Peptides against a protein of PDB entry 6KZJ. Designs and how they scored, part 12

Target 1, 71 residues: chain A of PDB entry 6KZJ
Amino acid sequence: SPDLLSEVSEMKQDLIKMTAILTTDVSDKAGSIKVKELVKAAEEEPGEPFEIVERVKEDLEKVNEILRSGT

## One batch from the design tools (peptide; made by RFdiffusion4, then SolubleMPNN)

Design b1_p11_4_s4 (from b1_p11_4, 4 letters changed)
Fold by OpenDDE base, seed 3:
Structure b1_p11_4_s4 (fold): chain B 71 residues (1-71), chain A 11 residues (1-11)
Amino acid sequence: as target 1 above (71 residues)
Amino acid sequence: SYLLEKILELL
């Protein structure tokens, strides 16, 4: 459905913007990290917007599992 | 693993 696709696309854009903010904040400590390169890589994530969001969700779950388990 | 990989690159 076009409405759902538009919503997912907007979510993707919001995630990219948030990623840019977060990576910029931590890049000062990372030194060699190129923020522009990370943003570019995120924008070029293969797959349709739904698939991208699902991969992000899965990765966040993995992070959450690590934090929840304490290791 | 994509986002996790990028996060690990920042740490």
Scores: peptide ipSAE 0.040, ipTM 0.531, DockQ to the pose 0.361
Fold by OpenDDE base, seed 4:
Structure b1_p11_4_s4 (fold): chain B 71 residues (1-71), chain A 11 residues (1-11)
Amino acid sequence: as target 1 above (71 residues)
Amino acid sequence: SYLLEKILELL
């Protein structure tokens, strides 16, 4: 439904915000470590919070596409 | 995934 689509879109946006917080907060503490390296390291570790967030984000994107297309 | 499956069940 359109209402569910809106809710899923909001959830996706929340996950994007969480991802930004995870990456930037770690970057602030890491000092000289590049942000891109931190993102890569997080993605290479399935148990890391960033990887989990990205996996859920991907699922929500799939849901959004299904709701938008109706199929 | 589990999440996708659960959401699809609600549609």
Scores: peptide ipSAE 0.030, ipTM 0.554, DockQ to the pose 0.142
Fold by OpenDDE base, seed 1:
Structure b1_p11_4_s4 (fold): chain B 71 residues (1-71), chain A 11 residues (1-11)
Amino acid sequence: as target 1 above (71 residues)
Amino acid sequence: SYLLEKILELL
C-alpha cells in the first residue's frame, strides 16, 4: 500500500542516516583504532548495531529495487 | 532474509 511504501522508504532513509552516524561517530571517537578494523569487528560480531543496520538497510534496498522495477 | 520476507508480505 502507499502508506506502507512511505513507511518503508522513511525507514530506509533512517537506516542510511544511522549508518552514517555510526561510521562517522566511531571515526571521530576512534583514537588509535582504524575505522576499517572497527567495521570488521562489527561484522564479526552479530548483533552489533552497525552490522544490524547494514543488514536491514540492504534488505530495504532490495525492497526498494523490487518496487522500483515492478518485478 | 526474514525481514525482507516480512516486509514483502505486508506490501
Scores: peptide ipSAE 0.035, ipTM 0.547, DockQ to the pose 0.138
Fold by OpenDDE base, seed 5:
Structure b1_p11_4_s4 (fold): chain B 71 residues (1-71), chain A 11 residues (1-11)
Amino acid sequence: as target 1 above (71 residues)
Amino acid sequence: SYLLEKILELL
């Protein structure tokens, strides 16, 4: 339904915002470490907050596609 | 994924 699609889309957007917060927060502590390096490091370490967020984001994107396509 | 499966179970 449209309501479910809107809810999933909102959740995805929130996860993107959370990702930004996590990367900036880590960057502030990491000093000279570039955001790109932080992203890669987080993606390679299962359990890191960014990696978890990305998995959830991907899953929500799949949900959105299923709901939109009806399949 | 596990999360996707759980979400789909709620639908």
Scores: peptide ipSAE 0.033, ipTM 0.553, DockQ to the pose 0.153

Design b1_p11_5_s1 (from b1_p11_5, 5 letters changed)
Fold by OpenDDE base, seed 1:
Structure b1_p11_5_s1 (fold): chain B 71 residues (1-71), chain A 11 residues (1-11)
Amino acid sequence: as target 1 above (71 residues)
Amino acid sequence: ALDLVMKLLYM
């Protein structure tokens, strides 16, 4: 249903915002996180539901990496 | 995650 796609899209947007907050005041020491790529993915057409969910999973993994490494 | 994907594909 379109409602679930909207919810997933909103969740992805929230993840990007959280990632930005976590990376704003840290030095570019992480080396593995690409905030610009996350922003680009949000602006891109999401495509099929599978592609949306896979992008959300990728964002969650990157956020977890930031939390684990502190950068 | 796969369960959610499948639900989204069939709704």
Scores: peptide ipSAE 0.047, ipTM 0.565, DockQ to the pose 0.049
Fold by OpenDDE base, seed 4:
Structure b1_p11_5_s1 (fold): chain B 71 residues (1-71), chain A 11 residues (1-11)
Amino acid sequence: as target 1 above (71 residues)
Amino acid sequence: ALDLVMKLLYM
């Protein structure tokens, strides 16, 4: 369905944007991006790209702790 | 969660 494909494409684009925001220093590289608006939109519904990226970020933090501590 | 993100990025 064209509507479903458009929705998925929008979600993919939002995920890419949120990934960039969360992996770069927001103070240095966010000049052309309305970070506040994107974060607000991504937090509105459960399962939006922001929540997915935040879960990945949490997992990476756990991996980092394991690698650093050896446990 | 990482696997899901990778799938979405390469769809």
Scores: peptide ipSAE 0.044, ipTM 0.580, DockQ to the pose 0.146
Fold by OpenDDE base, seed 5:
Structure b1_p11_5_s1 (fold): chain B 71 residues (1-71), chain A 11 residues (1-11)
Amino acid sequence: as target 1 above (71 residues)
Amino acid sequence: ALDLVMKLLYM
């Protein structure tokens, strides 16, 4: 759906920004990205990318356990 | 969030 596409696009953009912060040298010349705000939002908001990824990770671990156990 | 993953796969 268009709403889901917009939501995913926004999430992807946030993830890209976080990745850039973590994988490159951050300088004061980095664009108007509020690093602290992005990190805080990712950790505090239930729908923010970091929390979403952590929930996906947890679900995948559960799936793996089910597949391994055969139950 | 398996529901979200499924939505991503089939959107």
Scores: peptide ipSAE 0.042, ipTM 0.532, DockQ to the pose 0.072
Fold by OpenDDE base, seed 3:
Structure b1_p11_5_s1 (fold): chain B 71 residues (1-71), chain A 11 residues (1-11)
Amino acid sequence: as target 1 above (71 residues)
Amino acid sequence: ALDLVMKLLYM
């Protein structure tokens, strides 16, 4: 659905912001994401991009177990 | 992210 696609897009944007903090020199120049905005976005997330990916992996495993067991 | 994963699986 459009709402779900928007949610996925938002998650992608959050991952990009956190990645920028960790791996690139960021600046507050025009056309760039503000450093303060990047920091805020990172603090609002449950972890760094790697940690989020690991949680998604664990969630997929849980889903698989539920589907397999029926519980 | 379990809720999102479930939504993706059943969309």
Scores: peptide ipSAE 0.044, ipTM 0.565, DockQ to the pose 0.062

Design b1_p11_5_s2 (from b1_p11_5, 6 letters changed)
Fold by OpenDDE base, seed 1:
Structure b1_p11_5_s2 (fold): chain B 71 residues (1-71), chain A 11 residues (1-11)
Amino acid sequence: as target 1 above (71 residues)
Amino acid sequence: PLDLVLKLLYM
């Protein structure tokens, strides 16, 4: 299903973005987005990076099941 | 763990 593939792609992109935020030094510069706040926001997201990975894996399995079954 | 996540994303 193309909708499921789009969901997986979006989740992967979200994971990349969240990972980039979490790996950035928490040096908040004046006039820039507060990395500390972004890290907190990422932690409060319905899916932390590891949770997103698990969801992506699950969705990929669902896609594979659909392809195998023809449904 | 985070390094592992990065590796998984870019493999």
Scores: peptide ipSAE 0.031, ipTM 0.596, DockQ to the pose 0.061
Fold by OpenDDE base, seed 5:
Formats: sequence, C-alpha cells, structure tokens
Structure b1_p11_5_s2 (fold): chain B 71 residues (1-71), chain A 11 residues (1-11)
Amino acid sequence: as target 1 above (71 residues)
Amino acid sequence: PLDLVLKLLYM
C-alpha cells in the first residue's frame, strides 16, 4: 500500500540518521557500536527494518528501470 | 516485469 511505502521511506531516513550518529561517535575508548556489525545484523535478520528498507530500495530501482525502458 | 510492479503496488 502507499501508506506502507511512505512509512518505509521515513524509516530509511531515520536509519540513516542513526547510522550517522554511530559513525561519528567512533572513539576507540567506550562501547562504540560498529556500524558494519549493525548493518550486517539487520540484513541477516528477516523482517528487520533495515533489511526491509534495502529490499524495497532495490525493488524500486528495478521498477524505475522498467518504467524508463518500457520492458 | 509488470508482475513486480503490481506486487509493490499491492503493498
């Protein structure tokens, strides 16, 4: 549904913001969450927001190519 | 190709 796509888009933006915070606070000292590990964990867990966003993004890219090429 | 579009629109 259009509402779900809007929600997913908003969720993507929120995840980007969170990632930016985590990447800037990379100090060698305190329990800094590795962004790479977060991304990997989110991708490996089916149904997790990051995995959903990445899948939707990929599908939308395919849709764009279909619409442009007419095939 | 159209099938993919329809699946996404159903969401």
Scores: peptide ipSAE 0.034, ipTM 0.579, DockQ to the pose 0.083; fails the geometry check
Fold by OpenDDE base, seed 4:
Structure b1_p11_5_s2 (fold): chain B 71 residues (1-71), chain A 11 residues (1-11)
Amino acid sequence: as target 1 above (71 residues)
Amino acid sequence: PLDLVLKLLYM
């Protein structure tokens, strides 16, 4: 359904926005620590909000591809 | 397939 794909796309966009907020928040607190290193560390820490958001985002992207392809 | 979608939602 086109409506379902639109909804999934919107959810994906929201997760991208949340990811950006999380990365900026940690960067503001980190000071001298490189943002890219903190992002990588957060991705390696299961249960951290950033990693959870990234996993859900990735899952929704995969779902979107499946729904669009019909497979 | 629906099964794959369900797996993605619950993993």
Scores: peptide ipSAE 0.030, ipTM 0.575, DockQ to the pose 0.096; fails the geometry check
Fold by OpenDDE base, seed 3:
Structure b1_p11_5_s2 (fold): chain B 71 residues (1-71), chain A 11 residues (1-11)
Amino acid sequence: as target 1 above (71 residues)
Amino acid sequence: PLDLVLKLLYM
């Protein structure tokens, strides 16, 4: 539904913003991340609803794999 | 690594 898609998109955006803030100055690589650019990219959700959902699913799967791997 | 997670979130 459009409401669920909007909510998931907003949640992803918020997660990106929070993570970007938390990662600033935690490592050399993290410090090189352009927070403003990432926030702008997160605010843009291009594509049809199905494509947006698939991208969110893929991103969550990747995060899950990282968390499970302990890296 | 947190950096990798951040990168993945924006891809």
Scores: peptide ipSAE 0.053, ipTM 0.602, DockQ to the pose 0.353; fails the geometry check

Design b1_p11_5_s3 (from b1_p11_5, 5 letters changed)
Fold by OpenDDE base, seed 5:
Structure b1_p11_5_s3 (fold): chain B 71 residues (1-71), chain A 11 residues (1-11)
Amino acid sequence: as target 1 above (71 residues)
Amino acid sequence: ALDLVLKLLYM
């Protein structure tokens, strides 16, 4: 679906931004981003891309277990 | 997030 592809694309872009923030040198205080706070916020907000991806990973692992076990 | 997983599988 084009609409879903667009949504996933936006999520990907947000993840790229988060990655850039996480890899930024914390020693750079000028305009510094609170990395720890952003990570925590992303984990606590259900609609944020990071939290969404983590939940998807968890669900896929569960699905995989069910498929392998047949139960 | 099962609904989202299903959407991703069938997008």
Scores: peptide ipSAE 0.049, ipTM 0.561, DockQ to the pose 0.060
Fold by OpenDDE base, seed 3:
Structure b1_p11_5_s3 (fold): chain B 71 residues (1-71), chain A 11 residues (1-11)
Amino acid sequence: as target 1 above (71 residues)
Amino acid sequence: ALDLVLKLLYM
């Protein structure tokens, strides 16, 4: 469903946010997420790494449900 | 829609 696709997109954003928080070596290379994009994603919906991980966990469950349903 | 989900994950 469109809602489930939105959840997957949110999960991706959460992963980007985690990367922004934990990254110490940032370099813009072809095929990589840009530093500016990482910073932007980190500023959206503030949360500590623990909270982000919990959201990712919930999103992964939703992805699993999509896989099981075949939709 | 598995195909769309996969596309979102890899883009």
Scores: peptide ipSAE 0.050, ipTM 0.576, DockQ to the pose 0.137; fails the geometry check
Fold by OpenDDE base, seed 4:
Structure b1_p11_5_s3 (fold): chain B 71 residues (1-71), chain A 11 residues (1-11)
Amino acid sequence: as target 1 above (71 residues)
Amino acid sequence: ALDLVLKLLYM
């Protein structure tokens, strides 16, 4: 459905932006991204791309700790 | 969670 595809495309775009914010230093480009709006929207709605990315980030941090510790 | 993110990124 075109409406569903549009909604998914928007969600994908937000996910990409949030991934960049959480995994790289994009402070210099922060003016181009409505970070505050995205963060607020994600905190209000469970399952938004920000919360998904946050869970992935936590998992990656755990993996990193395991690899570094050898445990 | 990672699998879901990867799927979404490559849709």
Scores: peptide ipSAE 0.056, ipTM 0.571, DockQ to the pose 0.170
Fold by OpenDDE base, seed 2:
Structure b1_p11_5_s3 (fold): chain B 71 residues (1-71), chain A 11 residues (1-11)
Amino acid sequence: as target 1 above (71 residues)
Amino acid sequence: ALDLVLKLLYM
């Protein structure tokens, strides 16, 4: 359905934006966050929103650890 | 879509 595909596409874009926000300031502290890989995922053709979600969740986890540890 | 994104992040 075109409506469903549009919704998924919008969701993907939101995830990409959130990922960018989470990686810009913590990229040096979270050595396991690969910005290049996330950018690649953003440029991929629609169809991999789950993979993007998983990466965003990992980024959130790393941010949480940084905030909790203070380093 | 933002609501769905937030739900996915916390599930």
Scores: peptide ipSAE 0.054, ipTM 0.582, DockQ to the pose 0.087

Design b1_p11_5_s4 (from b1_p11_5, 7 letters changed)
Fold by OpenDDE base, seed 4:
Structure b1_p11_5_s4 (fold): chain B 71 residues (1-71), chain A 11 residues (1-11)
Amino acid sequence: as target 1 above (71 residues)
Amino acid sequence: PLELVLDLLYR
């Protein structure tokens, strides 16, 4: 449903924002990345709604594994 | 690291 797509997209956007805020003060590379551009990239993800949801889900799973592994 | 997470999310 469109509501599911919106919810998943919002979760990805929030994670991008949080990650950017946490890294900008500690990394020169992260500081060079504009939060606005990251948000725009998330909103303009190509594909049909189902494909977008699947990509977001995959990204969130990868993020979870990275955080849990300490890398 | 969080930097890698950022790269992954941005793609």
Scores: peptide ipSAE 0.061, ipTM 0.598, DockQ to the pose 0.407; fails the geometry check
Fold by OpenDDE base, seed 2:
Structure b1_p11_5_s4 (fold): chain B 71 residues (1-71), chain A 11 residues (1-11)
Amino acid sequence: as target 1 above (71 residues)
Amino acid sequence: PLELVLDLLYR
């Protein structure tokens, strides 16, 4: 539905914004991941809304494990 | 580290 598509799109947009904020202190320094590249990669993510949500969920679970382990 | 997290998110 249009509402579900809007919700998924908003969630993805929020994740991109959060990522941009977290990377502002590191993106311009080391020859590492740039904010512009992160936004581009996120916009190019293939799949239908359900598939996108599943990928985001999987990635967030990975992040959670890293943060919980203290690494 | 944050860099590893970003690598996992955006591959």
Scores: peptide ipSAE 0.047, ipTM 0.560, DockQ to the pose 0.311
Fold by OpenDDE base, seed 3:
Structure b1_p11_5_s4 (fold): chain B 71 residues (1-71), chain A 11 residues (1-11)
Amino acid sequence: as target 1 above (71 residues)
Amino acid sequence: PLELVLDLLYR
């Protein structure tokens, strides 16, 4: 569905923006993180829409576990 | 930590 593809693309764009904000806010601790490289990586399409969604789902699950544990 | 989250997202 074109709607699903558009939604996934929007999610990717949001992640890029959030990454930039988070890395700048935590500049002292995130000094080793090259924001420009992360943005470039996020701009690359990881595959077909289903594969993109599965990757996002997996990453979000990992993030959720980290946030719940406080680590 | 944030750095770990970012590594998970972009590796």
Scores: peptide ipSAE 0.051, ipTM 0.562, DockQ to the pose 0.330
Fold by OpenDDE base, seed 1:
Structure b1_p11_5_s4 (fold): chain B 71 residues (1-71), chain A 11 residues (1-11)
Amino acid sequence: as target 1 above (71 residues)
Amino acid sequence: PLELVLDLLYR
């Protein structure tokens, strides 16, 4: 549904923003990251709703693994 | 690493 896609997109956007904040705290070079472009890229995700959700799910699982491993 | 997270989110 459009509401589910909006929710998933919002979640991904929030993660993008949080990651940007974390990178700026640990690296001065992170200031060059254009959050607007990241948001736009997330909103323009190609594919059908299911494919978009699956792609986001996969990315979140990878992020979780990275954070859990401390790498 | 955080850079990998960024790459995943941006694609």
Scores: peptide ipSAE 0.061, ipTM 0.592, DockQ to the pose 0.466

Design b1_p11_6_s1 (from b1_p11_6, 6 letters changed)
Fold by OpenDDE base, seed 5:
Structure b1_p11_6_s1 (fold): chain B 71 residues (1-71), chain A 11 residues (1-11)
Amino acid sequence: as target 1 above (71 residues)
Amino acid sequence: MPSYFELLKKK
């Protein structure tokens, strides 16, 4: 189905975006995604890759705190 | 367009 192929293509693009967000420095350094751009991406569409990735990162940080503190 | 999350649920 052409609709299915379009959906798969969009999913592939989303995965690429997620990878870029996970691997880039969040600082405004040269060659990195600017913090301002990341904030805009989060605000544009709820449930889009950036917001999902940020929630995962936050959850991983919480898990790390639990493991480090033992509480 | 559906969100990434909605696409994942559909597959």
Scores: peptide ipSAE 0.072, ipTM 0.663, DockQ to the pose 0.047
Fold by OpenDDE base, seed 2:
Structure b1_p11_6_s1 (fold): chain B 71 residues (1-71), chain A 11 residues (1-11)
Amino acid sequence: as target 1 above (71 residues)
Amino acid sequence: MPSYFELLKKK
């Protein structure tokens, strides 16, 4: 269905945006998150939705580690 | 080459 494809495309775009926000927010503190690598991925192939979700999950875990260590 | 997702959008 074209409606479902549009919805998935919108979700994919939102996940990419969230990943970009997370990487820029924690890059200075984590060191493990490289913004330049994300920029290269955006210029090239962002990947399939699953790959994008996995990157977001990884970023969220890194943010969680930073927050836990700061308390 | 286009990703699987891009191939789906073209159909």
Scores: peptide ipSAE 0.059, ipTM 0.629, DockQ to the pose 0.074
Fold by OpenDDE base, seed 4:
Structure b1_p11_6_s1 (fold): chain B 71 residues (1-71), chain A 11 residues (1-11)
Amino acid sequence: as target 1 above (71 residues)
Amino acid sequence: MPSYFELLKKK
């Protein structure tokens, strides 16, 4: 559905944003985003990018198991 | 909660 495509697009955008933050040089300046806090926040919220990626990986593993077993 | 894959199947 178009709503699903919009949802996927939003998730993709969030993944890109978080990846950019995590892959840049982290400064020790006050008010800077700490990588560990960002990762924690992303893992605790089911709709956040890292949690989504982990679910996708888990589901792909399940699909692989189904394909190997033939059931 | 449903997984991302489950959401893809339902919509």
Scores: peptide ipSAE 0.059, ipTM 0.617, DockQ to the pose 0.109
Fold by OpenDDE base, seed 1:
Structure b1_p11_6_s1 (fold): chain B 71 residues (1-71), chain A 11 residues (1-11)
Amino acid sequence: as target 1 above (71 residues)
Amino acid sequence: MPSYFELLKKK
């Protein structure tokens, strides 16, 4: 149905946004995504790409710490 | 809007 195809297209767009955030260097360098766009994404409903990515990054940091310490 | 999951259930 048109509604199903539209929903799948929206999901694909969300995945693209998440990928862009994950691959962006958030260091002192200018990333591919602007700070203002990140702020807008964070103001959206919980579970939006930015919130998901931030949680994933936090979990990856925990995993990295465990691997580095060996404990 | 219905979720993707809900749309799948209707098919």
Scores: peptide ipSAE 0.062, ipTM 0.681, DockQ to the pose 0.033

Design b1_p11_6_s2 (from b1_p11_6, 7 letters changed)
Fold by OpenDDE base, seed 4:
Structure b1_p11_6_s2 (fold): chain B 71 residues (1-71), chain A 11 residues (1-11)
Amino acid sequence: as target 1 above (71 residues)
Amino acid sequence: MLSWEEKKKLE
């Protein structure tokens, strides 16, 4: 069943949404985070589950950078 | 070789 792929895809989408929310207020300080790139990645059709996981990992790193800059 | 997605559709 495609349930696992769908679950991972949804997790990625949620992470992108969280990143977008965090970057809208901190955009002046987080100059390295391209919101446009995250949105584009959300619209890109996922390939294999590995590719989805790699994108999730990248988004997590971006979120972590935002959170660290706010501390 | 079937992709991961193709294998999951057959299961």
Scores: peptide ipSAE 0.098, ipTM 0.634, DockQ to the pose 0.032
Fold by OpenDDE base, seed 3:
Structure b1_p11_6_s2 (fold): chain B 71 residues (1-71), chain A 11 residues (1-11)
Amino acid sequence: as target 1 above (71 residues)
Amino acid sequence: MLSWEEKKKLE
């Protein structure tokens, strides 16, 4: 439903905010999240629901790597 | 091409 897509979009925005907080005071290494890249991806047209999900999956994976490794 | 939103508006 369109309500589920709105919820996923909101979750993505929250992930971007959390990532910015977690990475603003840490040393970025190779493979680290670029906050500006995530923001740009959020401003792009989501397209089909599959494209939204794939972008969210990528963001979640990167957040997981930071939380697990501490970097 | 039509966006997803445009396509849904036509349905």
Scores: peptide ipSAE 0.079, ipTM 0.542, DockQ to the pose 0.037
Fold by OpenDDE base, seed 2:
Structure b1_p11_6_s2 (fold): chain B 71 residues (1-71), chain A 11 residues (1-11)
Amino acid sequence: as target 1 above (71 residues)
Amino acid sequence: MLSWEEKKKLE
């Protein structure tokens, strides 16, 4: 269905945006991640939906580690 | 190489 494909495409875009936000937060706190490079890579080669989800999961784990270390 | 969405559109 074209409607389902549009919804999946929107979801993919949202995951890319979330990854960009999380990578910037991790970079600002850890000072080790090249935010500009990651955002550019996400726009040029976002990858398949599964790969995007795995990147978001990794970013969430990094954020969790930062939050735990700050408490 | 086809994107995931392009592949799904051709199915």
Scores: peptide ipSAE 0.094, ipTM 0.651, DockQ to the pose 0.038
Fold by OpenDDE base, seed 5:
Structure b1_p11_6_s2 (fold): chain B 71 residues (1-71), chain A 11 residues (1-11)
Amino acid sequence: as target 1 above (71 residues)
Amino acid sequence: MLSWEEKKKLE
């Protein structure tokens, strides 16, 4: 259905935006992360929704580690 | 398998 494709495309864009926000937040706390490269990769080669979700999960794990460490 | 973008372009 064209409507379902539009909804999935919107969801994909939202996940890309969330990844960009999370990567920029991690940059302030983690010195070894190439934030600009990660954001660029997420925007240019997002892949299928599953691949984007996996990137978001990785970013959330990084945020959790920062919160737990207190740095 | 076609990506969502490819499928959207063909429909």
Scores: peptide ipSAE 0.103, ipTM 0.665, DockQ to the pose 0.037; fails the geometry check

Design b1_p11_6_s3 (from b1_p11_6, 4 letters changed)
Fold by OpenDDE base, seed 1:
Structure b1_p11_6_s3 (fold): chain B 71 residues (1-71), chain A 11 residues (1-11)
Amino acid sequence: as target 1 above (71 residues)
Amino acid sequence: MKSYFELLKEK
């Protein structure tokens, strides 16, 4: 339905915004996050909502590693 | 490339 597609589209946009925040706030120590690639992918070929969620999960894992290591 | 969901919106 058009309502479902609109809802999924809004969710996709929100997830892209969250990914951008996660990558940019820790970019100086991110090392393995590859901020440039993630931002570019979000703009040109973000993929389906599930794929964006998986990218957010990876970003959170990398943030956790930075917090644990302090480096 | 268009997302599958983008293609659905065109219909």
Scores: peptide ipSAE 0.055, ipTM 0.621, DockQ to the pose 0.040
Fold by OpenDDE base, seed 4:
Structure b1_p11_6_s3 (fold): chain B 71 residues (1-71), chain A 11 residues (1-11)
Amino acid sequence: as target 1 above (71 residues)
Amino acid sequence: MKSYFELLKEK
Protein backbone atom coordinates (compact mmCIF):
# COMPACT_ATOMS: atom_id res chain seq x y z
CA SER B 1 0.00 0.00 0.00
CA PRO B 2 1.08 3.60 -0.56
CA ASP B 3 0.96 4.42 3.16
CA LEU B 4 3.33 1.61 4.11
CA LEU B 5 5.78 2.55 1.36
CA SER B 6 5.68 6.18 2.47
CA GLU B 7 6.33 5.17 6.07
CA VAL B 8 9.39 3.12 5.10
CA SER B 9 10.64 5.94 2.88
CA GLU B 10 10.29 8.49 5.67
CA MET B 11 12.12 6.21 8.09
CA LYS B 12 14.97 5.85 5.61
CA GLN B 13 15.12 9.61 5.11
CA ASP B 14 15.22 10.24 8.85
CA LEU B 15 18.15 7.85 9.26
CA ILE B 16 20.03 9.58 6.45
CA LYS B 17 19.45 12.96 8.08
CA MET B 18 20.65 11.72 11.46
CA THR B 19 23.80 10.32 9.87
CA ALA B 20 24.45 13.63 8.11
CA ILE B 21 24.09 15.53 11.38
CA LEU B 22 26.48 13.20 13.22
CA THR B 23 29.04 12.96 10.42
CA THR B 24 29.80 16.25 8.65
CA ASP B 25 33.33 15.34 7.59
CA VAL B 26 33.24 14.21 3.97
CA SER B 27 36.99 13.62 3.72
CA ASP B 28 38.56 10.34 2.60
CA LYS B 29 39.64 9.63 6.18
CA ALA B 30 38.68 6.37 7.82
CA GLY B 31 35.38 6.52 9.64
CA SER B 32 34.00 9.44 7.65
CA ILE B 33 30.90 9.23 5.47
CA LYS B 34 30.98 10.83 2.05
CA VAL B 35 28.01 12.86 0.87
CA LYS B 36 27.91 10.88 -2.36
CA GLU B 37 27.60 7.66 -0.37
CA LEU B 38 24.60 9.01 1.53
CA VAL B 39 22.93 10.03 -1.71
CA LYS B 40 23.63 6.62 -3.20
CA ALA B 41 22.23 4.84 -0.17
CA ALA B 42 19.05 6.90 -0.41
CA GLU B 43 18.35 5.60 -3.92
CA GLU B 44 19.59 2.03 -3.52
CA GLU B 45 17.44 -1.10 -3.62
CA PRO B 46 16.18 -3.23 -0.69
CA GLY B 47 18.65 -3.78 2.11
CA GLU B 48 19.98 -0.24 1.97
CA PRO B 49 17.85 0.96 4.89
CA PHE B 50 19.59 -1.67 7.02
CA GLU B 51 22.99 -0.40 5.93
CA ILE B 52 21.93 3.15 6.78
CA VAL B 53 20.87 2.02 10.25
CA GLU B 54 24.27 0.42 10.77
CA ARG B 55 26.03 3.63 9.74
CA VAL B 56 23.90 5.67 12.13
CA LYS B 57 24.67 3.22 14.93
CA GLU B 58 28.38 3.56 14.19
CA ASP B 59 28.13 7.36 14.28
CA LEU B 60 26.27 7.25 17.59
CA GLU B 61 29.00 5.03 18.99
CA LYS B 62 31.64 7.53 17.91
CA VAL B 63 29.71 10.35 19.54
CA ASN B 64 29.46 8.30 22.71
CA GLU B 65 33.22 7.76 22.77
CA ILE B 66 33.83 11.49 22.32
CA LEU B 67 31.48 12.27 25.20
CA ARG B 68 33.13 9.65 27.42
CA SER B 69 36.60 10.99 26.65
CA GLY B 70 35.48 14.39 27.89
CA THR B 71 34.64 12.94 31.29
CA MET A 1 12.78 -11.74 -7.58
CA LYS A 2 10.87 -8.61 -6.63
CA SER A 3 12.48 -6.05 -4.35
CA TYR A 4 11.10 -5.35 -0.89
CA PHE A 5 9.84 -1.95 -1.99
CA GLU A 6 8.15 -3.40 -5.05
CA LEU A 7 6.29 -5.81 -2.78
CA LEU A 8 5.25 -2.89 -0.58
CA LYS A 9 3.82 -1.07 -3.60
CA GLU A 10 1.62 -4.07 -4.37
CA LYS A 11 0.07 -4.11 -0.90
Scores: peptide ipSAE 0.045, ipTM 0.623, DockQ to the pose 0.136; fails the geometry check
Fold by OpenDDE base, seed 3:
Structure b1_p11_6_s3 (fold): chain B 71 residues (1-71), chain A 11 residues (1-11)
Amino acid sequence: as target 1 above (71 residues)
Amino acid sequence: MKSYFELLKEK
């Protein structure tokens, strides 16, 4: 569904935002979004980057259980 | 919002 692609895109966006905060200039002087705005956006649903990764791992585990059981 | 897993099941 289009909802799946939208969620994956949002997850990727959150990870990129955190990377930008840590590794590059994200100030208004650079013409980019303020660090404060990036942090807030990264904390919005579906969650912060770490929480996103943990949810993905949990989902993959669930898929593995289904495949292993054959049902 | 539905979980990522639920969305995967719906494709």
Scores: peptide ipSAE 0.083, ipTM 0.686, DockQ to the pose 0.079
Fold by OpenDDE base, seed 2:
Structure b1_p11_6_s3 (fold): chain B 71 residues (1-71), chain A 11 residues (1-11)
Amino acid sequence: as target 1 above (71 residues)
Amino acid sequence: MKSYFELLKEK
């Protein structure tokens, strides 16, 4: 269904936005995160939905590590 | 490169 494909595309866009937010939030605390490079990569080659989800999961793990180290 | 879903929308 074209409506389902539109919904999946919207989800993909949301995941890209989430990744951008997460990378910027942790950039000041994690020197290994290259925010500008990741944002540019999301614009040019975001990848398939699975790859985007894996990037978000990685970003969440990084946030968790920062939070644990601060307590 | 176009994603799989983008290719499906073009058909």
Scores: peptide ipSAE 0.057, ipTM 0.626, DockQ to the pose 0.038

